# Peptides against a protein of PDB entry 8HF1, part 195

Target 1, 320 residues: chain A of PDB entry 8HF1
Amino acid sequence: NVMLYATKPTEVMVSFPHQEQVLTVTRLISAEIEKFYVSLDLMNIGVQPIRRSKSLQCLRDPSKKSFVKQLFNDFLYQMKEYGIYAASIAIISLIVEFDIKRRQAETLSVKLMHRTALTLCEKIRHLLVQKLQDMTYDDDDDNVNTEEVIMNFSTPKVQRFLMSLKVSFADKDPKDICCLVFVERRYTCKCIYGLLLNYIQSTPELRNVLTPQFMVGRNNISPDFESVLERKWQKSAIQQFRDGNANLMICSSVLEEGIDVQACNHVFILDPVKTFNMYVQSKGRARTTEAKFVLFTADKEREKTIQQIYQYRKAHNDIA

## One batch from the design tools (peptide; made by RFdiffusion4, then SolubleMPNN)

Design b2_p22_8_s3 (from b2_p22_8, 12 letters changed)
Fold by OpenDDE base, seed 3:
Structure b2_p22_8_s3 (fold): chain B 320 residues (1-320), chain A 22 residues (1-22)
Amino acid sequence: as target 1 above (320 residues)
Amino acid sequence: MEPVEYEEIQDDGSLVKVEPIK
């Protein structure tokens, strides 16, 4: 009986101040999106054909309006949770999506709706870039991607995450690093990936140390919308991480579906752990003897987070 | 910037301040 001594990772909690950085620009952007929702509700786009997906009889709101509102709500969440710098990357993904939807529009009314959404995204992008440039005395576009600009326009959570990466990995051998970063939302994976690329490039101690990749979880809700391109990208990203060509993987909690990734020495949980399954599966990836499992919590939620992790640890030990 | 405080969660659920994760 080889008792597989399951090496328990060291569990670490990092606290951050709950500062709502209420910048005038974030209030302006939120107000412009709310005005757009009022205008969107007044738009007559006609009766949309109910695409009955064969499997889930759930009436996906056939209203192409609900999808537009979902993308802007996800953007507002990213701006609030990760900051203005992350929002400047996230808005580009909305621009790309609305341009595709505008080109694929079956009716003039739907085409005009997506055009109006795209025009709002370009206005938001301009407001965000202008605010990032207010910290740079030089009008050079390349100057908005400095370590200082990234840190100053990130939330306290993201600041503590970036500082933890720098302390953990500065001047280390890339071969000794196998890191996972878990986020709650699918769109956050791309946003945090773009932020990390710019942060690593601006931080000399990390430039040749960290090579990030991202994995978008399978959309169980719409297998038909998983482009062949997205599936190819996921396979390529996983293979690069297995081959050691990438040593940091950003993933959503949907990695529950049996993506066999190698044993990692670092696991970062950037967003709150909401389920026991997420706790067990993410912690179960930290398998080396010196593995670290790092959680981020707001100071106001610290006691609640400790109690929740203690309950999950107890429940996990009762099953093991 | 304020120093990052790292707290290790012990087996009993207590928190111990630890040096930065190297």
Scores: peptide ipSAE 0.432, ipTM 0.891, DockQ to the pose 0.827; fails the geometry check
Fold by OpenDDE base, seed 2:
Structure b2_p22_8_s3 (fold): chain B 320 residues (1-320), chain A 22 residues (1-22)
Amino acid sequence: as target 1 above (320 residues)
Amino acid sequence: MEPVEYEEIQDDGSLVKVEPIK
């Protein structure tokens, strides 16, 4: 009985300054969204025919207004947590979603609601892209996807994350890398994926080293909302990661249901560890020799994060 | 940019500054 001593990963904390970069553009965007919420509440979209779709979720918001607000609230969260550059990618996901919902609208009133939301998203996208361009002194190189632009318009957390990736993986053999990046929210997976693609493409030391993929968990999405395309993408992404065609996987907290992901040598927790289960599941993926489990914390939350990790370690040792 | 500070969380919950994760 070789007790495979599960080599406990090295747990590393990376601190970042809590700078509330309240840019004028972020205030303007927030004000436009709040103004939109007032207009949305005044919209009479009528009583939606109760589609007898047996999914309990259709019963909760017959108006579909709450879903619209949820998407914009998720966007505002991403803009705050990851920065303007990440927000410029995140807004595209809202545009796609509202365009789908506009096309699927059964009533003119619902179609108009989604059209108004879409128009706001296009305005927000323009404001974000314009702000990214204002830092590019050269009028001719409209390339907002440079390492400099990405770094300057990312939050300190994302800056530290990108720097940690560069330090950890620069000029390494891609075969020696098996990295997981955990984020809290589904939409963040795609946003951070897009950011990483652009960052890797702009960073010569990483271009042939890191191949990112993203996985959204199945459980949080009613099967009715999972497009066939998203399900195909998830299966393909997991397979590419298993086959070693991708060496970095961005995951939302959905490791709960039994996706046998290989043992990883690096696990990054980009968002705060909110639950014991998330801690155990994410840490339990860092199973190689010399595996690293990296946490990001704001300086002001450093002590609280240490105490929380200590409590989770104790609780885990009491169960093991 | 300020250097990334990496701190290893010890078994006792103490933090030790470590060199950047090469």
Scores: peptide ipSAE 0.433, ipTM 0.890, DockQ to the pose 0.840
Fold by OpenDDE base, seed 1:
Structure b2_p22_8_s3 (fold): chain B 320 residues (1-320), chain A 22 residues (1-22)
Amino acid sequence: as target 1 above (320 residues)
Amino acid sequence: MEPVEYEEIQDDGSLVKVEPIK
């Protein structure tokens, strides 16, 4: 038994300036969402029959208003954490979800609620796309998916992440790349995936090098709410990554669920490491020779991040 | 854009500036 001494990955920290995007468009969007919340609270949607779906999500607020607010709060979080460009992708997921919920509505009042939410999402999408277009000089090239637009409308964290990918993988053999990108939230996986697709397509040095996929964590609370399509897509994405047809995988807590995604040479932690388990599981995927474990931290949180990683490293060494 | 600064976290928890990940 050759105990392959799991070579400890090189742990790298990338700092970024904490910049709040003080854009007029973000303030306008936030104000429109707040106005919508006031209107939403005044909506009488009636008492919905508690369908005894065994899923704990159905036990939450029978009004369905809390779910609507959650999606918009999650959008606001993405806009703040990843920028306007990421928000323009994230809003599409809300549009899709509210259109599904509108079609599934059992009452006119619930249908109207989801329609109002959908109308707001379309307004937000228009405001975001218009702002992205303001930087395209050529009236004829409505393409907001350029490297320049992506970089300029991304937060410093996302800019540093994209730069790190470009530096790490430019003109490399796709076969030599096995990269994981960890994010905290399921919706962020889809958003960052869409951003990366556009960035890779607009970056010649990466276009034939990186093939991204994403995995969303299983909804442990409600496996029944995961569409059969989402489960099939997740299995397909994992298989593509195992087969080497994809070499970059964006994932959330999926690895905590015991999904084996092979050994990787790069692991990026885009969001703060919040738990010891997340640290161990994500770092434990960086198992190749010269594997890199890359963390992103705001300058203001730098010392706290270092101390936390040191504590996790110590705790891991005491168990091993 | 300013170059990405990379800092390697040493075994003792110290940070060492390293060249960008080639």
Scores: peptide ipSAE 0.436, ipTM 0.890, DockQ to the pose 0.854
Fold by OpenDDE base, seed 4:
Structure b2_p22_8_s3 (fold): chain B 320 residues (1-320), chain A 22 residues (1-22)
Amino acid sequence: as target 1 above (320 residues)
Amino acid sequence: MEPVEYEEIQDDGSLVKVEPIK
């Protein structure tokens, strides 16, 4: 039994300033969503026919209104935590989802609800894209996907993350890179994936170096409601990462669910580490020689973050 | 943009400024 001495990764903390400046566009978007919630609460969508499908899963089918509110709440979170550029990608996912739900609507009232949500998403998308264009010096370059635009319209956390990727991986062999990026929320995986695709494409030093993929968490609520497509996508994404066809994986708490992922040389924790299990499992993926475990913290939370990581490290050493 | 500050968390919980992760 060769106890593979798991080389302890170097734990690195990256501080970022708290962005107190709320842009006028973000306030406008928040106010439009709040107005929409008032309208949504007044909508009579009728009693949803409880499809007597035998599985306990139907009892947890959130009201169609609750699902709409959840998507907009997740969008508002992404806009706040990751910035306007990330929000411009996140809103597209809402548009796609509401268009699917609109087409699948069994009643006119539900169809109208999803149509109203979709109309709001298109308005939000326009407001976001317009704001991204305001910083393009050349009125003729509709390309809001430049490194400069991405950086300027990202939160300080995301800016530090992107800079850390650039510094860590510029001019490296793609084969020598095995990177995990942990995020808290399922929807953030896809949002950050889209942001990274655009950033990598706009950054010559990374364009042929990083190949990102994302893994969507299993909905613990119902393995049966995971579309066959989502399960196929997860299997494909994991396989691409195992085969080295992708060298950066964005994931949520999915690795807690026993997904066997190879040893990584970089682990980035983009969102706060909330649990000891998350710390142990994420850090436990940084197993290569000279592996790095990188945390991002707001300056105001720096001391609290250090104390928490120290406590987790101590607790981990007492179990190991 | 301000340079990214990288701090290595030591075994004692102290922080040491390190050069950017090259």
Scores: peptide ipSAE 0.441, ipTM 0.892, DockQ to the pose 0.828

Design b2_p22_8_s4 (from b2_p22_8, 10 letters changed)
Fold by OpenDDE base, seed 2:
Structure b2_p22_8_s4 (fold): chain B 320 residues (1-320), chain A 22 residues (1-22)
Amino acid sequence: as target 1 above (320 residues)
Amino acid sequence: MEPVKYYEIQEDGSLVEVEPIK
């Protein structure tokens, strides 16, 4: 029994300034979504037939309005937490989802509801892209995917994350990198993945060093709604990470159950650690020699975050 | 941009500023 002394990772905290300034564009977008919610509440879409799947009754608004509101609320969260650049990627996912729902609509009223949501998403996308272009002095270089644009239109948290990646991995051998990035929400995985692809492509020091993938944890709740395509993508992404064809994996915190991922040398926690299980599971992936477990916190929340981590450490040591 | 400040979380929960871990 080689007791693999699980080398405790070095726990690092990165502080970021609180973003006080709400940009005019984000206020406009929020106001347009609020107006849309008022309009949505007034829409008569009729009583949708409750498909009697017994267990899912509580979560499916039969009107499908709550689902529409959830997607826009999730978008607003991403725009707030990750910035305008990340929001420009996130809105594309909403467009795709509402287009699918529009095509699958059983009634004209439901089809119209999803069409109205799409029109709003297209408007939001235009407002975001226009704002990203406003910094490009060169009218001809429509390339909003530069390191500068990404950095300037990202939140301080995302800026510090990207800088930490650059410092940690610049000029390293790709084989020596096994990195996990944990995020709270499923939709954030794809958003941060798209952001990282563009950032890595725009950053010469990382272009041949980091190969990102993303994985959404298995929804135990609704395997029926995971498209066969998404399940295939997840399996492929995991396999690429195991084979070393990808060296950075973005994961949602819902990875509670049993994804046997290899020992990593870097674990980044981009979102706040909300549960003891998330702390133990994410930290438990940083198992190589000199592994780093990196947390991001707002300066104003630093003390609270430290106290929470200390409590989790104590609780973990009492169980171990 | 201000340099990224890295803090090592000590066993007692104190923060020690550390150089960017290369």
Scores: peptide ipSAE 0.440, ipTM 0.902, DockQ to the pose 0.840
Fold by OpenDDE base, seed 4:
Structure b2_p22_8_s4 (fold): chain B 320 residues (1-320), chain A 22 residues (1-22)
Amino acid sequence: as target 1 above (320 residues)
Amino acid sequence: MEPVKYYEIQEDGSLVEVEPIK
């Protein structure tokens, strides 16, 4: 019985300033989404045929309007929590999703609803891209994917996260890196993945050092076909991470579903730790020698976060 | 219980260990 002495990870807290950068563009986007919700509530799309797939019955709003609102609410959350640059990536995911739903629409009314949502997404995308271009010195350099633009249009939390990655992984052997990044929402995984791809490509010290991948939680809302593709993709992403073809994995609460991921030397918690289970499961992945468990907190919430972590540590020691 | 280590990342990307709250 080799008692795997679970080396306790070093727990690190990184603080960030609470900057409510109230950009005019974010207010405009929020107001356009609110106007769209009023219009959406007035749309008569009829009673949608409940496809009697037994497994997914409870979460299909027969109006399909709740799903549209959920995607825009998740977008608004990402724009607020991660910044304009992350929002410019997040909006593309909405465009793709609404285009799929538009093509799959069984009624003209549902098709029109998704078309209206797409038109709004394209307007939002244009507003975001224009704002990202305002910092490009060269009017001719359409390259909004520079380290500078990414940093300037990211929230302080994301800035500190990117800086932490750069400091932690600059000039390291890719084989010595096994990193998890935890986020609260499944849609954030893909958004932060896209941001990291661009950041790594624009940052020479991380280029060829970090190879990111992401895991999306099981979509209990998607049709069985989408869920099969997502499951195949998840299995592939996990396998790439196990094989060392990816050394940074962005995940949500997916690890709570019993997905076996290897022991990691870095675990970043990008969003607040809301539950004891999340604390134990995420920290329990930092098992290597010199493993780091890194938390991000707003300065105003630092004390509260520390107290919560101490309570979780105590509770964990009482059960271990 | 090991204290939580605080790192403040400066604007230059430097990590400054801030006093661990004991």
Scores: peptide ipSAE 0.323, ipTM 0.777, DockQ to the pose 0.108
Fold by OpenDDE base, seed 5:
Structure b2_p22_8_s4 (fold): chain B 320 residues (1-320), chain A 22 residues (1-22)
Amino acid sequence: as target 1 above (320 residues)
Amino acid sequence: MEPVKYYEIQEDGSLVEVEPIK
């Protein structure tokens, strides 16, 4: 009986300083969103017809105002957790979503609501892009997608993540890399994907090494709005990762839905591990010899994070 | 149980192992 000692991945914790980015631009953006919420609450959009969609959430806010607020709250989270550069990518996803919702609007009032949200997103995009350009000394180089701009306008967490990728994968054979990056929120997958595309393109040591892809779980909030396109994208992304055409996959809770992903040699947890299930499932993907499981934590939360990981390890060993 | 290894990424991107909190 060769007990295949399931090679336990090496668990690595990377700390980052807790810096609240007190940028004037982030305060301005937050204040504009808060003003918009006050205006949104005053908007009379009437009683929306309850489409008998089986989603329990459509019953709670027939006005769709909560959904608009959720998207902006998710954007504010992206800006806070990942920085201005990530926010400049995240805002594009809101623009696309509000344009779709504006076109699908059943009433003039709902159409106007989504148009107002879209106008705010365009203003936010201009404020973010202008701030990214302020560091380019050369008025002529509109290229805000340099390694320097990405690093300077990213949070310490994202900086440490990008540095960890560079150290881990610089000049390696792409075939030897099978990497997962776990994030908490659905919208973060696409945001970090866009950031990584630009970072990899600006970093010569990674340009021909890493090919990123992303997976987004089903939108449990609005399954009726899960586009046929998103489902096709998810299937294509999984297939590219299985075929080795992508070697880095960004995912959220998608692996909880039983998506079978191959054994990986690197697993990065970019956001805090909140559940035992997430810990076991994400760590359980790091199955190759010398696999690494990398956690990111703020210095102030380090002790709490270590204690939580220790408890999860103990609980996992008691069940296994 | 192998301890959690703690690494600080330095300004140069190097990983320095810091003492595992026991």
Scores: peptide ipSAE 0.330, ipTM 0.779, DockQ to the pose 0.108
Fold by OpenDDE base, seed 1:
Structure b2_p22_8_s4 (fold): chain B 320 residues (1-320), chain A 22 residues (1-22)
Amino acid sequence: as target 1 above (320 residues)
Amino acid sequence: MEPVKYYEIQEDGSLVEVEPIK
């Protein structure tokens, strides 16, 4: 038994300043969502027939209103945590989801509810895109997807993440890169994926180096057509990552579901490590000799984060 | 932009500032 001495990855912490981006646009968007919640609470959508699908039970908010609020609350979280550039991508996922639900609506009242939500998402998208365009001096170059725009409209956390990717992978051989990026939320995977595609395309040193993919956790088994598409996407993304056609994989909670991913040389934890299992599973993917496990923390939370990681490390060493 | 500060988490849980990983 060659005890493969699981080479303990080098654990790196990247600190970032805690800056609340108090933009006028973010206040306007939050106020529009709050007004929408008041309107949503007043909407009579009637009693929806309980479709007996067991898999719909977790999405069985019988009113469908709490699900609408959950999506907007998730968007508000992403706008706060990742910035307005990431929010401009995140809002597209809401638009797609509300359009699907509008089309699937069995009642006129539910159709109207999703239509109203969709109209709000379109308004939010326009407000975000307009704010991103404020940096483009040339009226002719509507391209808000520049490195400069991405960096200026991202939170300090995302800025440090992108800088860390650039430093770690600039001009490297794509074959030598096996990178995982862990995020907490399903929609964050898609948002950060879209952000990375645009950033990589705008960054010459990364354009032919990084090929990103994303995986969403299976636990959101919405029996909806989207869940089948997502399962197909997951299988394809995993296969591309195994075949080396993708070398950066964005994951949410995927390792808890026993998805076998290859040994990686870089693991980034973009969101706070909330559980011991998440720590062990994510760190356990950094298995190469020079593997790096990179955490991001606000300066104000640095001490608390270090203590938590130290406790998890100790607990892991006591079990292993 | 201010340079990214990288801290290596030591075995004792201490942080050592390290140069950005090439």
Scores: peptide ipSAE 0.448, ipTM 0.903, DockQ to the pose 0.836; fails the geometry check

